# Designs tried in a protein design run: peptides against a protein of PDB entry 4ASU. Part 53

Target 1, 270 residues: chain A of PDB entry 4ASU
Amino acid sequence: ATLKDITRRLKSIKNIQKITKSMKMVAAAKYARAERELKPARVYGVGSLALYEKADIKTPEDKKKHLIIGVSSDRGLCGAIHSSVAKQMKSEAANLAAAGKEVKIIGVGDKIRSILHRTHSDQFLVTFKEVGRRPPTFGDASVIALELLNSGYEFDEGSIIFNRFRSVISYKTEEKPIFSLDTISSAESMSIYDDIDADVLRNYQEYSLANIIYYSLKESTTSEQSARMTAMDNASKNASEMIDKLTLTFNRTRQAVITKELIEIISGAA
Target 2, 83 residues: chain B of PDB entry 4ASU
Amino acid sequence: FTFASPTQVFFNSANVRQVDVPTQTGAFGILAAHVPTLQVLRPGLVVVHAEDGTTSKYFVSSGSVTVNADSSVQLLAEEAVTL

## One batch from the design tools (peptide; made by RFdiffusion4, then SolubleMPNN)

Design b1_p11_6_s3 (from b1_p11_6, 4 letters changed)
Fold by OpenDDE base, seed 5:
Parts: structure tokens; sequence; C-alpha cells
Structure b1_p11_6_s3 (fold): chain B 270 residues (1-270), chain C 83 residues (1-83), chain A 11 residues (1-11)
């Protein structure tokens, strides 16, 4: 490579490093906010799931309609955040299909749609975009919940798949159950609960759905920002190493050029 | 007893004497060992009676309340403020 | 795809 080529490459990599460092800082700020907002969101979301755990709500095996909600975002450069969710969605869909279940999918975030479109396009009920630029709100979760409830798909059981935040360096793709109103109302375990009005139960279920979606969005966001920080840090380090290598190559090449020029002068070939 | 909004936690697995909640069917007092129930909140006042006799008041916009068989309670409000 | 952007959903 000529000195000019090396110089051009150095300049390019230095620019990339600047970009990745800037993105790291932005991700860090978003992560800090997301982590703070996750604390109450987790209590809220886990609280909503408590009924299903305490009542041991189960879907009868003869029920065939299953919904999978994959939660992610639109934004890349965050490692395996999107692919992890998509992978688990695929696995779950395949397992359910093998069990003779009908599977429909909701994708939260354009990345889910992008990854699964070719293989699962016929299974999508709805997809959501414009996810990840701003922190998710309860309003966003309510919109998603409402669209699900208004989709006309009468699922018996569902799964919401998202990345749960563990630490700044760790997340885990997890699944939480979603139950239809009919499943909740017909559950034997619900018999111990005082007679509740059907309208009350419907409203309760709507809140429950919005609550778990909100929780999943907050977990996903925190995981994503953390993963993006790590990805950008790694990119910056890789760029730094490449800069060092190219700098050495540049210096060596420069010396070789000088030596060649000196030899040409001495040999009288100029 | 857990009482939270999406953005704030007021109580997390706390022991309380009584919680008064505004439900669509009327005001409901949750005591220790209350029968399991599900309710939806209407806009109104939540009053938490602590074991030490202190009371705290909150305004909630909407949400849900769950009383489980194990006496655990989840009060989940869409919006809530301390009064 | 449905946009979650509140500005995009305004009539």
Amino acid sequence: as target 1 above (270 residues)
Amino acid sequence: as target 2 above (83 residues)
Amino acid sequence: AISLDPDARLP
C-alpha cells in the first residue's frame, strides 16, 4: 500500500473512532436514564405478573391459538439485542407449531420485522415502528395493548419475549405469559377470587396487558442502551488498535520510501 | 402490599394495616387476610394505614388492585401522587 | 407498521 493509501485509511478509521466514541457517550446517557426508570417499572410490571404467578393461571392444552409478542426497537449497533429476541421468537414459534398450535406474531420495533419478515411474514398480525428514539412511555404500551385487543385475533395464550436487564454487561432474553380474558375468567384458580364483574375483569386485563408491555419495553430499552455502550466501546477499541497498526505500517513504509530514494540517488539511476 | 405507578414506587412488599382504595363500584377497604379479589381503580384517594398508626394519602387516576390468597396486595396506578 | 411516534399519529 502507498503512503497515500495508508493515510487515507488512517483518516477513515480515526473518523469512525470519533463516531463510535460519540455514540458511546449518547448511549451512556440513555442507559443511565433507562436504568433509573427501570426500577419503578420493574416493581410495577412484576406486580402485574403477580396474579398469574399466585393464581397459577394455565391455558388448557386443547386451546390452539398462541400469540408471540417480540419486544425490541428500530435502532441497530447494539450487539445481539435484536437477534436474541428474534431467535427466541423463532424457537418458540417452531415449538408451538410442532405442538399443533396456531401462532401469530406481534413485532415491537422495526428490527423484529426486518429479521423475521422473510420467514414469518404470514404470521405477523401487526408491527410497531418508531421505537427507541425516545424512552418508552406507558402511553406507548397502551397503544400496543389496544392494537392487540382490537386485532380480532382471539388468542388463548401468549408470550411476550424481551431482553431483561441484569447488569451493565449482561442481559437475558426472557419470556412472560400473556393470557386472554377468556383464559383468565375460565381458570379454576380464579374461583377463589370474589365474584368480579365481567367488565371489571376486562378492564383489569387491559391494564395487565399494558403493564407487562410497559415493563418489557423498559427492560428492553435498558438492555439495549447497555449493549450499545459495550458495542461502541468495543468498536472504539478495535479502531484504536487498527490505528496503531496502520501507524506502524505508515512509519515503516515511509522509511522504505526514503531508503529507496537514497539508493536511487547513490546509484545514479535518477 | 405493593403500591406503584409506572414511574414511582410508594410501597414495595410492605406490611400495612389497611388500604382504602377507590374502585369503580365504590370505596373498598383492604384489611389483613381479606378475601382475594380483583378491582379496577377509579380516580380518587388511596389511604394507606401503616402498622404504626400513621396514614398516608395518595391521589390515583386509574389502575388496578389485586388481593391474593396469600394476602399479598398489588395496587398499580397509571398515575399517582402523594398528597 | 404502526408508528408509536405521537406526532405521526396526530390527525
Scores: peptide ipSAE 0.382, ipTM 0.941, DockQ to the pose 0.266
Fold by OpenDDE base, seed 2:
Structure b1_p11_6_s3 (fold): chain B 270 residues (1-270), chain C 83 residues (1-83), chain A 11 residues (1-11)
Amino acid sequence: as target 1 above (270 residues)
Amino acid sequence: as target 2 above (83 residues)
Amino acid sequence: AISLDPDARLP
């Protein structure tokens, strides 16, 4: 490589490093906000899931319709955030199909569709786009929940799959259950709950759906911003190492050029 | 007893004496060892009676309340403010 | 209802 080639490459990598550093700072700011907003959202969301855990709701084996909701976003450059959710969705869909279940899919974020559309196109009910530009609100979750309820797909049970935030360097893809009104109302374990009005139960479950979606969005957002921050940090470090290597190569090449010129002068070849 | 909105936590796994909630079917008090139940909230006043005798009041816009067999209670409000 | 507040407006 000529000195000009090396210089051009150095300039390019330095520019990339500037971009990745800037993106890291933006991700860090978004992460800090997301983590702050996740604290109450987690208490709220875990509280909404408490019924299902404590009542040990079981879906009868004769029920065949299963909904999978995958939660991520539209935005890239965040490591394995999208692929981890998609992988879990594929695994769950395959397991359910092997059990003779009908599977339908909802994608929250365009990245889910991008990954799964080719292989699971017929199973998709809807994909929500424009996810991840702003922090998710309960209103956003309500819109998603409403669209699901209005889809006309009468599932028996479902799975919401999202990345749960653990720490700035760790997330885990997890699954939480979603149950239909019919499944909840017919569950034997619900018999201990005193004289629950059907309208009350319906309203409760619809509200619970929005709560769970909201929770999943908050976990996903925090995980994504943290992962992006880490990815941009790694990219910046890798760029730094490459700059150092290329700088050494540049210096060696420059010395070689000088030496060659001196030899040409001495040999009379000029 | 857990009481939270999407954006704020008021109680997290706390022990309380009594919680009064405004439900769509009527206001009721949740005491220790209350029977399991599910209700939805209407806009109104939530009153939390702590074991030390202190009373806290909140206005909620809507939400749900769950009383479980293990006596745990989840009060989830769409919006809530301290009074 | 997704929102149990009669005055709540969904975006």
Scores: peptide ipSAE 0.176, ipTM 0.946, DockQ to the pose 0.098
Fold by OpenDDE base, seed 3:
Structure b1_p11_6_s3 (fold): chain B 270 residues (1-270), chain C 83 residues (1-83), chain A 11 residues (1-11)
Amino acid sequence: as target 1 above (270 residues)
Amino acid sequence: as target 2 above (83 residues)
Amino acid sequence: AISLDPDARLP
């Protein structure tokens, strides 16, 4: 490599490092906000799931239609955030298919679509884009919930797959159940709620769906921002190491060029 | 008793005497050991009566309320403000 | 694909 080539590469890597450092700071700010906003969202979301846990709502085995909602975002450069969700979606879809279930998929975030397009394109009901630029709102969750309910797909049971935030350095891909209105209304465990009006139950289920989606979005966002912060930090460190290596190479190459020039001068061979 | 909005927690697994909630089917008072039920909130006032006699008032926009067999209650409002 | 951008959803 010529001195010019090395210099060009150095400049490029330095620019990348500046970008990654900037992105780290942005991710850090977004993470701090996301973590603060996750605290109430977690209470809210877990509260919404309490019925399903306490009532032990189960879908009969003869029911075949299963929905998988994968939650991520549009934005890359966040480590294994998207691939983790996609991997679990694939695994779940394969397991369900092996059990003779019909599987449909909703992708929240363009990255899910991108990763699963080749293998699961025919299973997608709908995908959502423009995820990750701003913090998710309950309104966003409501849009997703309404779209699902209006999709015409009469699922019996579903699962929402997302990254649950553990710490700034850790997340875990998890699954939470989604139940259809019919599944809830027909569940034996719901017999203690028999006095509930059908319209009330429908509305309740709509809120429940929006609630769990909102919760998943908040967990996902927090996990993503923390992972991006880490990824950008690692990228910045890697860039620094490359800069150091290239700088050494530059210095060695420069010395070699000088030596060659001196030899040419001494030898008279220009 | 848990009372939260997407953005704020008012009560988290607290013991309360009574919670009055505005439901679509009418006013609903939740006492200890109330029968299990599911309701949807209408815009209105939530009144929480603490065991110490303290009463707190909140305005909620919409949401859901769950009374479970174990007497746990989840009041989940889309929007809520202290009054 | 459905946009979650509020501005993009407005007719």
Scores: peptide ipSAE 0.384, ipTM 0.938, DockQ to the pose 0.272
Fold by OpenDDE base, seed 1:
Structure b1_p11_6_s3 (fold): chain B 270 residues (1-270), chain C 83 residues (1-83), chain A 11 residues (1-11)
Amino acid sequence: as target 1 above (270 residues)
Amino acid sequence: as target 2 above (83 residues)
Amino acid sequence: AISLDPDARLP
């Protein structure tokens, strides 16, 4: 490689390093905020799931309609965040199909759509975009919940799949159940709850759905920002190592050129 | 007793004496060993009576309240403020 | 695809 080639490559890598470093800082700031906001969101979301866990709501096996909600975002450069959710969605969809279930999919975030569109296009009910530029709000979750409820798809059971935040270096893709109003109302375990009006139960379920979606968005966001920070840090380190290697190569090449020129001068061959 | 909004936690697995909640069917008090129930909140006042005799008041917009068989209570408001 | 941007959903 000529000195010019090496210099050009160095310039390019240095520019990449600058970008990745900047992105790391942005991700770090967003992560810090997301982690703070996740604390109450987790209490809120887990609280909403408590009924379903404690009541041990089960869907009869003869029910065939299953909804999968995958939660991620629109933004890349965050490691395996999107692929992890998509992988879990694919696995769940395949298992359900093998069991003779009808599967429909909702994708939160354009990346889920992008990954699954080719193989699962016919199963998508709706997808949501413009996810991940700003922190998710309860309003966002309500919009998603409303669209699901208004879709006309009468699912029996569902699954929401998202990345749960563990630490700055760890997340886990998890699944939480979603139940239809009919499933909840018909559950034997619900008999212990005194005279629940059908309208009350409907409204309760609407809130529950929005709550769970909100929780999933907050977990997903925190996981994503931490993963992006790590990815950008790794990219910056890799760039640094490459810069060091190329700088050494440049110096060696430069010395070789100088030596050659000196020899040509001394030999009179120029 | 858990009382939270999406952005703030007021009580997390706390022991309380009584919680008064505004529901769509009317305001009612949740006491120890209250029968399991599900209700939807209407805009109004939540009053939490702590075991030490202290009373805290909150305004909530909407949400849900769950009383489980194990006597756990989840009060989840869309918006809530301390009064 | 449905936008979750409040500004984008405004008519």
Scores: peptide ipSAE 0.371, ipTM 0.927, DockQ to the pose 0.262

Design b1_p11_6_s4 (from b1_p11_6, 4 letters changed)
Fold by OpenDDE base, seed 2:
Structure b1_p11_6_s4 (fold): chain B 270 residues (1-270), chain C 83 residues (1-83), chain A 11 residues (1-11)
Amino acid sequence: as target 1 above (270 residues)
Amino acid sequence: as target 2 above (83 residues)
Amino acid sequence: PISLDPTARFP
């Protein structure tokens, strides 16, 4: 490579490094906010899931309709955030199909559709967009919940799949259950709640759905921003190492050119 | 006893003496070893009675309350403020 | 705000 070629490459990588450093800072700010907002959201969301854990709700084997909600976003450059959710969705869909279940899919974020639309287009009900530009609100979760309830798809049980935040360097793709009103009302373990009005239970379940979606969005957002911050940090470090290597190559090449020129002068072959 | 909104936590796995909640079917008090129940909240006052005799008041907009067989209680409000 | 993608409704 000529000195000019190396210089051009150095300039390009330095520019990339500037961009990745800037993106890291933006992601860090968004992460800090997301983590603060996740603290109460986690208590709230775990509280909403407590009934299902304590009551150990079971779906009868004769029930066949299963809904999968995948939660991610529209935005890239965050490592395996989207692919992890999609992978889990594929695995769950395959397992359910093997068990003779009917599977339908809802995607939260354009990336879910982008990854799965070719192989699972016949299973998709709806996809949501404009996810990830701003922090998710309970209102956003309510919109998703309402759309699901109004979709006309009468599932028996479902799964919401999202990335749970562990730390700044770790997330885990997890699945939480969602149940239909009929499944909850008919569950044997719910017999201890005998004096519950049907309208109360319906309202409770609709609210619970919104709660779980909200929780999932908050976990997903925090995981995504953390992963993006880490990815941009790694990219910046990799760029730095490449700059160092190319700088050494530049210096060596420059010395070689000078040596060649001196030899040509001495030999009279210039 | 857990009491939270989407944006704020008031109690997290705390031991309390009694919680008074406004439900659509009427206001009721949750005591220790209350029978399992599910209710939906109406706009109104929540009163938490601590074991030490202190009382805290909150206004809630809507939400749910769950009393489980293990005496765990989850009070989830869409919006809540300390009074 | 989060919104439904009108192009991503499937039968």
Scores: peptide ipSAE 0.219, ipTM 0.933, DockQ to the pose 0.107
Fold by OpenDDE base, seed 4:
Structure b1_p11_6_s4 (fold): chain B 270 residues (1-270), chain C 83 residues (1-83), chain A 11 residues (1-11)
Amino acid sequence: as target 1 above (270 residues)
Amino acid sequence: as target 2 above (83 residues)
Amino acid sequence: PISLDPTARFP
């Protein structure tokens, strides 16, 4: 490589490093906010899921329609955040299909669609975009919930797949159940709940769905920002190492050029 | 007893004596060992009666309340403010 | 705000 080539590469990598460092700082700020906002959201979301856990709602085997909601975002450069969700979605879809279930997919965030469109395009109902630029709100979750409820797809059971935040260095892709109104109303385990009006139950389920979606969005966002921060840090470190290597190469090459020039001068070679 | 909004937690697995909640069908009090039920909140006042006899009042916009067989209660409001 | 992707709706 010529000195010019090395210099060009150095410049390029230095620019990348600047970008990754900046992105790291932005991600760090967003992470800090997300983590703070996740605390109440987790209590809220886990509270909403408590019914399903405590009631041990089971979907009969004869019920075959299953919905998978994958939660991520539109934005890349966050490590395995999107691929982990997509991988689990794909695995679950395959398992459900093998069990004779009909599977439909909703993608929250464009990355889900981007990853799965080729292989699962026929299973997608809808995809949501504009995810990840701002913190998710309950309003956002409500929009998703409403769209799902109005989709016309009469699922029996569903799975919402998202990355649960563990720590700044750890997340886990998890699944939480979603149940249709019919599944809830027909569940034997619900018999212990006193004389619930059908309209009340419908409204309750709408809130429950929105709550769970909101929770998943908050977990996903926190995980994503943390992962992005880590990814950008790693990228910056890798760039630094490359800069060091190229700098050494540059210095060696420069010395060789100087030596060659000196020899040419001494030898009188034109 | 858990009482939270999407952005704020008021009670997290707390022991309380009674919670009065506004529902679409009317206000009702959740006592110890209340029968399991599901309700939807209407805009109104939530009153939490603590074991020590203190009472706290909240205004909620909407949401849900769950009373489980194990006596756990989840009051989940879309918006809530302390009064 | 979060929105439905009109290009990603399937029948």
Scores: peptide ipSAE 0.208, ipTM 0.928, DockQ to the pose 0.110
Fold by OpenDDE base, seed 1:
Structure b1_p11_6_s4 (fold): chain B 270 residues (1-270), chain C 83 residues (1-83), chain A 11 residues (1-11)
Amino acid sequence: as target 1 above (270 residues)
Amino acid sequence: as target 2 above (83 residues)
Amino acid sequence: PISLDPTARFP
């Protein structure tokens, strides 16, 4: 490579490094906010799941319609955040299909669709976009819940799959159950709850669905920002190493050029 | 007893004596060892009676309250403010 | 705000 080529590459990599450093800082700021907002959201979300866990709501085996909601975002450059969710969605879908279940999929965030569209296009009910530009709100979750409820798809049981935040360096893809009104109302374990009006139960189920979605969005966002921060840090380090290597190559090449020029001068071939 | 909104936690696994909640069917008090129940909230006043005798008041919008067999209570409000 | 993808397929 000529000195000019090396210089051009150096300039390009330095620019990339500047961009990745900037993105790291932006991700760090968003992460800090997301983590703060996750604290109450987690308490709220776990509280919403408590009934289903404690009541041990089970779907009869003869029920065949299963909904999978995958939660991620529209934005890339965050490591394995999207692929992890998609991988678990694929696994779950395959297992359910093998068990003779009908599987439908909802994607929250464009990246889920991008990964799964070719292999699972026929199973998609709906995809949501404009995820990840702003912190998710309860209003956002309500929109998703409402669209699901109005979709006309009468699922029996479902799963929401998302990345749960553990630490700045760790997340885990997890699954939480969602249940239809019919499944909840028919569950034997619900018999211990006295005097539940059908309208009350419906309202509760709708509210609970929004709650769980909200929780998943908050966990996902925090995990994503953390992962992006890490990814940008790694990219910046890799760029730094490449700059060092290219700088050494540049220096060596420059010395070689100088030596060649000196020889040409001495030999009179100039 | 857990009482939270999407953005704020008021109580997290706390022990309380009584919680008065506004439900669509009417306001009622949740005491220790209350039978399992599920209700939806209407806009109104929540009153939490702590074991130490202190009383806290909150205004809530929509939401839900669940009392489980293990005597755990989850009060979830879309919006809640301290009064 | 989160919105539906216009290419959404409803059953």
Scores: peptide ipSAE 0.211, ipTM 0.924, DockQ to the pose 0.112; fails the geometry check
Fold by OpenDDE base, seed 5:
Structure b1_p11_6_s4 (fold): chain B 270 residues (1-270), chain C 83 residues (1-83), chain A 11 residues (1-11)
Amino acid sequence: as target 1 above (270 residues)
Amino acid sequence: as target 2 above (83 residues)
Amino acid sequence: PISLDPTARFP
């Protein structure tokens, strides 16, 4: 490689490093906020899921309609965040199909759509976009919940798949159940609950769905920002190492050029 | 007893004596060993009576309340403020 | 704000 080639490559990598460092800082700030906001959101979301755990709500095996909600975002450069969710969605969809279930999919975030559209386009009900530019709010979750409930798809049960935050260096793709109003109303385990008005139960289910979606968004966001921070840090370190290597190569090449020129002068070939 | 909004936790798996909640069907008090029920919150006052006799008041906008068979309670408000 | 992707409305 010529000195010019090395210099050009050095400039390019230095620019990339600047970008990745900047992105790391942005991700770090977003992560810190997300982690703070996740604390109450987790209590809130886990609280909403408590009914399903305590009541041990089960869907009859003869029921065939299953909804999968995948939760991620629109933004890339965050490692395996999106692919992890998509992989689990694919696996779940395949397992359910093999069991004779009808599977429909909702994607939260453009990345889910981007990954699954070609192979699962016929199974998609709706996709949501503009996810990840700002921290998710309960209002956002309510919009998603309302759209789902108004979609006209009468699922029997569903699953929401998202990345649960563990630590700054770890997340886990998890699945939580979503139950239809009919499934909840018909569940034998719900018989112990006092006479619940149908309208009350409907409203309750709407809140429950919004709560779970909100929780999943908060877990996903925290996981994503942490993963992005790590990815950008790794990219910056890799760039730094490359810069060091290229700098050494540049220096060696420069010396070689100088030596060659000196030899040409001394030999009279100049 | 868990009482939270999306942005704030007021009680997390706490033991309380009584919780008064405003529901669409009317306000009621949740005592120990209350029968399992599901309710939807209306805008109004939540009053938490702690075991030590402390009483705390909150205003909630909407949400849900769950009383489980094991006497666990989840009060989940869309918005809540301490009064 | 989170919005429905109109291009992804599958009939």
Scores: peptide ipSAE 0.238, ipTM 0.933, DockQ to the pose 0.109

